Peptides against a protein of PDB entry 8PQO. Designs and how they scored, part 32

Target 1, 252 residues: chain A of PDB entry 8PQO
Amino acid sequence: VLLKEYRVILPVSVDEYQVGQLYSVAEASKNETGGGEGVEVLVNEPYEKDGEKGQYTHKIYHLQSKVPTFVRMLAPEGALNIHEKAWNAYPYCRTVITNEYMKEDFLIKIETWHKPDLGTQENVHKLEPEAWKHVEAVYIDIADRSQVLSKDYKAEEDPAKFKSIKTGRGPLGPNWKQELVNQKDCPYMCAYKLVTVKFKWWGLQNKVENFIHKQERRLFTNFHRQLFCWLDKWVDLTMDDIRRMEEETKRQ

## One batch from the design tools (peptide; made by RFdiffusion4, then SolubleMPNN)

Design b1_p11_2_s1 (from b1_p11_2, 6 letters changed)
Fold by OpenDDE base, seed 5:
Structure b1_p11_2_s1 (fold): chain B 252 residues (1-252), chain A 11 residues (1-11)
Amino acid sequence: as target 1 above (252 residues)
Amino acid sequence: MKELLYQLAAT
């Protein structure tokens, strides 16, 4: 098992982020090939538990059509079915990813708190002290080009070059986080993403767990760079606007 | 995948 807490600091408010996240997910997925194919939604309902209130979803990703024929032919029963269970109670979210074949030997869990701070809270997910001491805190700086793979880099998605016309935020210089403290009119937040990865196959555990973390970090970095650089596209939208956009997309 | 990206990014 490998645990890391990714801390993503953004010059937006917690309330703004709720809109920006939903918009950016929709926008980023438009050009993905095969999007939605092989996705089965088993459950989509409101939930309330232990004071947490939100939306619960259970989805199955059937990957049979997404892999080469020889992989499909060699894959064990259930190996190409991924289950995703998600509890969205913004500003808290939890996602659990499992596989039918691997059963308890495979787990990806992502738990996120969105807080109006600069990533300074320790153990925001309230782990036991013995567990917390094994968690690596990883800061993602959306302005740091060195954290972006060359193949992923786009100038129009570079926070170090972007200037928001509507808000005046950006570009983000090398010391933007330190300077933000002195900017009274600029909101900020941190997404604390505790990622738990378990892959219990002898000889492959560390390699696969580290690989998954590398992919998650890459995803978080690129996504939040886009979210910020698309600020002028979503900052004036409301949650009602987002809901309307989602309904329109479902009808297409 | 679109849906996976949504949940991974939204959490």
Scores: peptide ipSAE 0.036, ipTM 0.750, DockQ to the pose 0.696; fails the geometry check
Fold by OpenDDE base, seed 2:
Structure b1_p11_2_s1 (fold): chain B 252 residues (1-252), chain A 11 residues (1-11)
Amino acid sequence: as target 1 above (252 residues)
Amino acid sequence: MKELLYQLAAT
């Protein structure tokens, strides 16, 4: 098991982020080829449990079409089906990813708190002290180009170059986070993303767990760079606007 | 797998 807490600081408010996240997810999905291919939505409903109220989603990702034929032919039953269960109770979110074949031997859990701070809270997910000792805190700086793979880099998605016309935010210089504290008119937040990866396979555990974390970090980095650089596209939208957009997308 | 995580958060 490998745990890391990714802390993504953004020059947006927690309330803004809710809109921006939903918008950016939708936009990113449109830009990806086959974004909906092989995705089965089993459940999408509101939930209430232990005082937590939000939206529950259960999706199955069928990877059969995403792998070479020989892999598909050799793959054990269920090995190419990934279940994703998500509880979205913003500002808290939880995602649990499992595989039918590996069962308890595979888990990706992503728990996110969105807080109006600069990533200064320790153990925001309230882990046991012993467990928390094993968590690596990883700060993602969306302005740091060195954290972006060359193949992922786009100038139009570079926070160090982007300036929001609507808000005046950006570009984000090397010390943008420190400067943000002195900018009373600029809101900020941190997404605390606790990622738990379990891959119990002899000889491959560490390799796969580290690989998954690497991919998650890459995803978080790129996504939040996009989210910020798309600020002018979503900052004036309301949650009602987003809901309408989602409904329209479902009808297509 | 990339879009997976945030698509979940959006729904």
Scores: peptide ipSAE 0.036, ipTM 0.745, DockQ to the pose 0.364; fails the geometry check
Fold by OpenDDE base, seed 3:
Structure b1_p11_2_s1 (fold): chain B 252 residues (1-252), chain A 11 residues (1-11)
Amino acid sequence: as target 1 above (252 residues)
Amino acid sequence: MKELLYQLAAT
């Protein structure tokens, strides 16, 4: 098991982020071709449990069409079905990814708290001390180009180049986080993303767990760079506007 | 493979 807590600081408020996240997800989805192939939505309903209230979604990703024929023919039953269960109770979110074949031997869990701070809280997910001591805290700096793969880099999605016309935020220089404290008119938040990866297969555990973490980090980095650089597109939108956009996207 | 959180509008 490999645990890392990714901390993404953003020059937006927690309330703004709710809109920006949904917008950016919708926008990113439009830009992805074939991303919905083999996706089955089993459940999409509101939930309430232990004071947590939000939306629950259960999806299955069928990978049969995405692997070579020989792999498909040799794969055990359920091995090519990935289950994703998500609880969205913003500002708290949880996603659990499992595989039918591997059962308890495979787990990806992503738990996110969105807090109005600069990523300074320790153990925001309230892990036991013994577990928390094994968590690596990883800071993602959306302005740091060195954290972005060359193949992922786009100048129009570079926070170090972008300046919001509507808010005046940006560009984000090397010391932008330190400067935020002195900018009373600029809100800030941190997304604390605790990622738990378990891949219990002899000889491959460390390799796969590290690989998955690298992919998650890449995803978080690119997504939040986009979110910030699209600020002028979503900052004036309401949640009702977002819901309308989501409905329109589902029809495409 | 992307999380649902980043694919809310995909499906």
Scores: peptide ipSAE 0.034, ipTM 0.734, DockQ to the pose 0.235
Fold by OpenDDE base, seed 1:
Structure b1_p11_2_s1 (fold): chain B 252 residues (1-252), chain A 11 residues (1-11)
Amino acid sequence: as target 1 above (252 residues)
Amino acid sequence: MKELLYQLAAT
């Protein structure tokens, strides 16, 4: 098991982020051809549990069409079906990813708190002290180009170049986080993303767990760079606007 | 994979 807490600081409010996240997800989905292919939505309903209230989703990703024929032919039954269960109780979110074949031997869990701070809270997910000692805190700086792979880099998605016309935010210089404290009119937040990866196969555990974390970090970095650079596209949208966009996307 | 993880968190 490998745990890391990714802390993503953004010059947006917690309330703004809710809209921006949903918009950016929808936009990214539109840009990906075939994003809906092989996705089965089993459940999409409100939930209430232990004082947590939100939306619960259960999706199955069927990867049979996404892998080479020889892999499909050799894959055990259920090996190419990934289950995603998500609890969205913003500002808290939890996603659990499992595989039918691997059962208890495979788990990706992503738990996120969105807080109006600069990533200074320790153990925001309230882990046991012994468990918390094993968590690596990883800060993602959306303005740091060195954290972006060359193949992923786009100038129009570079926070160091972008300036919001609507809000005046950006560009983000090397010391933007420190300067933010002095900017009374600029809101800020941190997404604390605790990622738990379990892959219990002898000889491959560390390799696969580290690989998954590397992919998650890459995803979080690119996504939040996009989210910020798309600020002018979503900052004036309401949650109702987002819901309409999601419904339209589902129909396509 | 990119869209999948965030779509899951957002919905």
Scores: peptide ipSAE 0.037, ipTM 0.751, DockQ to the pose 0.416; fails the geometry check

Design b1_p11_2_s2 (from b1_p11_2, 5 letters changed)
Fold by OpenDDE base, seed 3:
Structure b1_p11_2_s2 (fold): chain B 252 residues (1-252), chain A 11 residues (1-11)
Amino acid sequence: as target 1 above (252 residues)
Amino acid sequence: SKELEYQRAAT
């Protein structure tokens, strides 16, 4: 098991982020052609548990069409089905990814708290001390180009170049986080993303767990760079606007 | 909460 807490600081408020996150997911989905193949929504319902209220979704991603025929023919039952269970109670979110074949031998869990701070809280997910001591805190700086793969880099998605016309935020210089505390008109937040990766196949545990973390970090980095650089597109949108956009995306 | 969905679109 490999645990890391990714802390993403953003020059937006927690309330703004809710809109921006949903917009960016929908926008990215629209930009992808053919990416929705093999997705089955099993459950999409409200939930209430332990004082937490939100939306629960259970999706299955069928990968049979995404692998070569010989792999599909040899794959055990359930091996090519990935389950994503998500509890969205913003500002808290939890996503659990499992595989039917691997069962308890495979788990990706992503738990996120969105807080109006600069990533200074320790153990925001309230882990036991013995577990918390094994968590590596990883700060993602959306303005740091060195954290972006060359193949992922786009100038129009570079926070170090972008300036919001509507809000005046950006571009983000090398010391942008330190300067936030002195900018009374600029809100800020941190997304605390605790990622738990378990892959219990002998000989491959460390390699796969580290690989998955690299992919998650890459995803978080690119996503939040986009979110910020798309600020002018979503900052004035209402939740109703977002819901309409999501419905349009579902039709694609 | 939509990590896998975003991953499909972003990669």
Scores: peptide ipSAE 0.116, ipTM 0.834, DockQ to the pose 0.206
Fold by OpenDDE base, seed 2:
Structure b1_p11_2_s2 (fold): chain B 252 residues (1-252), chain A 11 residues (1-11)
Amino acid sequence: as target 1 above (252 residues)
Amino acid sequence: SKELEYQRAAT
């Protein structure tokens, strides 16, 4: 098991982020033709549990068409089906990813708290001390180009170059986070993403767990760079606007 | 759900 807490600081409010996140997901989906292929939505309903109220989704990602034929032919039954269960109670969200074949031997859990701070809170997910001491805190700086793979880099998605016309935010210089403290009119937040990766396979546990974390970090980095650089596109949108956009995306 | 959806869109 490998645990890391990724802390993504953004010059947006928690309320703004809710819109921006949904927009960015929808926008990214639009850019990928057939992005919904192989996705089966089993459940999409409101839930209420232990004082938590939100939307629950259960999706199956069928990867059969996403892998080479020989892999598909050799893959055990269920090995190419990934289940994603998500409890979205923004500003809290939990996603649990499992695989039919590996069962308890595979888990990706992503628990996110969105807080109006600069990533200064410790153990926001309230882990036991023994567990918390094994969590590596990883700060993602969306303005740090060195954290971005060259193949992922786009100038139009570079927070160090982007300036929001609507809000005046950006570009984000090397000390942008520290400067936020002095900018009373600029909101900020941190997404605390506790990622638990379990891959119990003899000889491959550490390799796969580290690989998954690497991919998650890459994903979080790119996503939030886009989210910020798309600020002018979503900052004036309402949640209703977002819902319409999501519906349109589903039709593609 | 957001993580895998974004991953699919980004990959």
Scores: peptide ipSAE 0.131, ipTM 0.837, DockQ to the pose 0.216; fails the geometry check
Fold by OpenDDE base, seed 4:
Structure b1_p11_2_s2 (fold): chain B 252 residues (1-252), chain A 11 residues (1-11)
Amino acid sequence: as target 1 above (252 residues)
Amino acid sequence: SKELEYQRAAT
């Protein structure tokens, strides 16, 4: 098991982020060929559990059409079905990813708290001390180009170049986080993303767990760079506007 | 939040 807490600081408020996140997901989905192909929504309902209230979703991602034919032919039953269970109670969210074939031998859990701070809280997910001491805190700086793979880099998604016309935020220089403290009119937040990866195959555990974390970090980095650089596109949108976009995306 | 969904869209 490998645990890391990714802390993504953004010059947006927690409330703004809710809109921006949904917008960015929807926008990214618009660019996806085939739309919702291979996605089965088993459950989509409100939930209430232990004082937590939100939306629960259970989706199956059928990857059969997403892999080469020879992989599909050789894949064990259930190996290409990924289950995503999500409890979305913004500003808290939990996602659990499992695989039918691997069962208990595979788990990706992503628990996120969105807090109006600069990533200074320790153990925001309230882990036991014994568990918390094994968590690596990883800060993602969306303005740091060195954290972006060359193949992922896009100038239009570079926070170091972007200037929000609507809000005046950006571009984000090397010391933007420190400068943010002196800008009382600029909101900020941190997404604390605790990622738990378990891959219980002897000889491959560390390799695969580290690989998955690397992919998650890459994903978080790119996503939040987009989110910020798309600020002018979503900052004035309402949640109703976002819902309309989501519905439009589903129609593709 | 919606990690796998975004990942799918980003690929």
Scores: peptide ipSAE 0.152, ipTM 0.848, DockQ to the pose 0.213
Fold by OpenDDE base, seed 1:
Structure b1_p11_2_s2 (fold): chain B 252 residues (1-252), chain A 11 residues (1-11)
Amino acid sequence: as target 1 above (252 residues)
Amino acid sequence: SKELEYQRAAT
């Protein structure tokens, strides 16, 4: 098991982020060819548990059509079905990813708190001390080009170059986080993303767990760079606007 | 949330 807490600082408010996150996901989905292919939504309903109230979703991603024929033919039953269970109670979210074949031997859990701070809270997910001492805190700086793979880099998604016309935010210089403290008109937040990765196969555990974390970090970095650089596209949108976008995406 | 959905869309 490998645990890391990714802390993403953004020059947006917690309330703004809710819209921006949903917009960015929807926008990415629109750009996807054949969106929704192989995705089965089993559950999409409100939930209430342990004082937490939000929306619960259970999706299955069928990967049979996404792998070569010989892999599909040799794959054990359930090996190509990925389950995503998500509890969205913004500003808290939890996602659990499992595989039918691997059962308890495979787990990706992503728990996120969105807080109006600069990533200064320790153990925001309230882990036991013994568990917390094994968590590596990883700070993602969306303005740091060195954290972006060359193949992922786009100038139009570079926070160090972007200037928001609607809000006046950006570009983000090397010391943007420190300077943010002196900017009373600029809100800020931190997404605390605790990622738990379990892959219990002897000889491959560490390699696969580290690989998955690298992919998650890459995803978080690129996503939040996009989210910020798309600020002018979503900052004036309402939740109703987002819902319409999501419905339109489902129809495509 | 919706990490896997975004991953799929972004790739």
Scores: peptide ipSAE 0.130, ipTM 0.839, DockQ to the pose 0.213

Design b1_p11_2_s3 (from b1_p11_2, 6 letters changed)
Fold by OpenDDE base, seed 1:
Structure b1_p11_2_s3 (fold): chain B 252 residues (1-252), chain A 11 residues (1-11)
Amino acid sequence: as target 1 above (252 residues)
Amino acid sequence: MKELEYQRAAT
């Protein structure tokens, strides 16, 4: 098991981020050809548990059509079915990813708190001390180009170049986080993303767990760079606007 | 959240 807490600081408010995140996910989905292919929504309903209230979703991603024929033919039963269970109680979110074949031997859990701070809270997910001491804190700086793979880099998604016309935020210089403290009119938040990865197969555990973390970090970095650079596209949208966009995407 | 769905879109 490998745990890391990714801390993503953004020059947006917690309330703004709720809209921006959903917009950016929807926008990415629109750009994906066949994005809905092989996705089965089993559950999409409100939930209430232990004082947590939000929306619960259970989706199955059927990967049979996404792998080569020889892989599909050799794959064990259930190996190509990925389950995503998500509890969205914003500003808290939890996603659990499992596989039918690997069962308890495979887990990706992503737990996120969105806080109106600069990533200064320790153990925001309230882990036991013994567990918390094994968590690596990883800071993602969306303005740091060195954290972006060359193949992923786009000038129009570079926070160091972007300036929001609607809000005046950006571009983000090398010391943007420190300067933000002195800018009373600019909101800020941190997404604390605790990622738990388990791949319990002897000989492959460390390699796969580290690989998955590398992919998650890459995803978080690129996503939040996009989210910020798309600020002018979503900052004036309401949650009702987002819901409408999601419904339109479902019809495609 | 659509974490896995976004991952597919980003690939």
Scores: peptide ipSAE 0.049, ipTM 0.785, DockQ to the pose 0.206
Fold by OpenDDE base, seed 4:
Structure b1_p11_2_s3 (fold): chain B 252 residues (1-252), chain A 11 residues (1-11)
Amino acid sequence: as target 1 above (252 residues)
Amino acid sequence: MKELEYQRAAT
């Protein structure tokens, strides 16, 4: 098991982020050919548990059509079906990813708290002390180009180049986080994303777990760069606007 | 958060 807490600081409010996140997910999905192909929504309902209230979703991602034929032919039964169970109680979210074939031998859990701070809280997810000491805190700086793979880099998604016309935020210089403290009119938040990865295959555990973390970090980095650089596109949107966009994306 | 949905869109 490998645990890392990714802390993504953004010059947006927690409330703004709710809109921006949903917009950015929808926008990114629109750019994919085939849209929701191979996605089966089993459950989408409100939930209430242990004082937590939100929306629960259970989706299956059928990857059979997304892999080469030879992979599909060699893949064990259920190996290409990924289950995503998500509890969205914003500003808290939890996603659990499992695989039908791997069963208890595979787990990706992503738990996120969105807090109006600069990523200074320790153990925001309230892990046991013994578990918390094994968590690596990883700061993602959306303005740091060195954290972006060359193949992922887009100038139009570079926070160091982008300036929001609507809000005046950006571009983000090397010391943008420190400067935020002195800018009373600029909101900020941190997404604390605790990622738990378990891959219980002897000899491959460390390799695969690290690989998955690398991919998650890459995803979080690129996503939040997009989110910020798309600020002018979503900052004036309402939640109703976002819902309409999500419905349109589902139809593709 | 639709984490996997975004991953698919990014691939």
Scores: peptide ipSAE 0.048, ipTM 0.782, DockQ to the pose 0.201
Fold by OpenDDE base, seed 2:
Structure b1_p11_2_s3 (fold): chain B 252 residues (1-252), chain A 11 residues (1-11)
Amino acid sequence: as target 1 above (252 residues)
Amino acid sequence: MKELEYQRAAT
């Protein structure tokens, strides 16, 4: 098991982020080739559990078309089906990813708190001390180009170059987080993303767990760079606007 | 709606 808490600081408010996240997910999905292929939505409904209220989704990612033929032919039954269960109770959300074949031997759990701070809270997910001491805190700096793979880099998605016309935010210089404290008119938040990865397979545990974390970090980095650089596209939208957009997309 | 937290992935 490998645990890391990714802390993504953004010059947006928690309330703004809710809109921006949903917008950016939709936009990123449009830009992704074959993004919806092989995705089956089993459940998408409101839930209420233990005082937590939100939206529950259960999706299956069928990867058969995403792997080479020989892999598909040799893969055990269920090995290429990934289940994603998500509880979205913003500002808290939880995603659990499992595999039909691996069962309890595979888990990706992503628990996120969105807080109006600069990533200064320790153990926001309230882990036991024994567990928390094994969690690596990883700060993602959306302005740091060195954290972005060259193949992922786009100038139009570079927070160090972007200037929001609507809000005046950006560009984010090397010391943007420190300077943010002095900008009283600029909101900020941190997404605390506790990622638990378990892959119990002899000889591959560490390799796969580290690989998954690498991919998650890459995803978080790129996504939040996009989210910020798309600020002018979503900052004036309301949650009602987002809901309408989602309904329109659902009909397509 | 989130897929693999933020964006859809084929991996």
Scores: peptide ipSAE 0.052, ipTM 0.784, DockQ to the pose 0.240
Fold by OpenDDE base, seed 5:
Structure b1_p11_2_s3 (fold): chain B 252 residues (1-252), chain A 11 residues (1-11)
Amino acid sequence: as target 1 above (252 residues)
Amino acid sequence: MKELEYQRAAT
């Protein structure tokens, strides 16, 4: 098991981020190769449990068409079916990813708190001390180009170049986080994303767990760069606007 | 391959 807490600082408020995240998820999904091919939505409903209230979704990703033929031919039954269960109780979110074949031997859990701070809180997810000492804190700087793979880089998604017309935020220089403290009129937040990865196959555990973390970090970095650079597209939208957009998408 | 997490929009 490998745990890391990714801390993504953004020059937006917690309330703004709720809109921006949903917008950016929808937009990013449109840009994915194959779109919604192979995605089965089993459940999409409100939930309430232990004081947590939000939206629950259960999706299956059928990867048979997404892997090479030889992989598909050799894959055991259920190995190419990924289950994603997600609880969105913003500002708290949880996603659990499992595989039918590996069962308890495979787990990706992503738990996120969105807080109006600069990523300074320790153990925001309230882990036991013994567990918390094994968590690596990783800061993602959306303005740092060195954290972006060359193949992922797009100038139109570079926070160091983007200037929001509607809010005046950006571009983000090398010391933008420090300067933000002195800007009384600019909101900020941190997404604390605790990622738990378990891959129990002997000989491959560390390699696969590290690989998955690398991919998650890459995803978080690119996504939040997009979210910020798309600020002018979503900052004036309300949650009602987002829900209407989602309903329109369902009609397709 | 499609990335997971973030409760991707349904088709």
Scores: peptide ipSAE 0.058, ipTM 0.784, DockQ to the pose 0.244; fails the geometry check

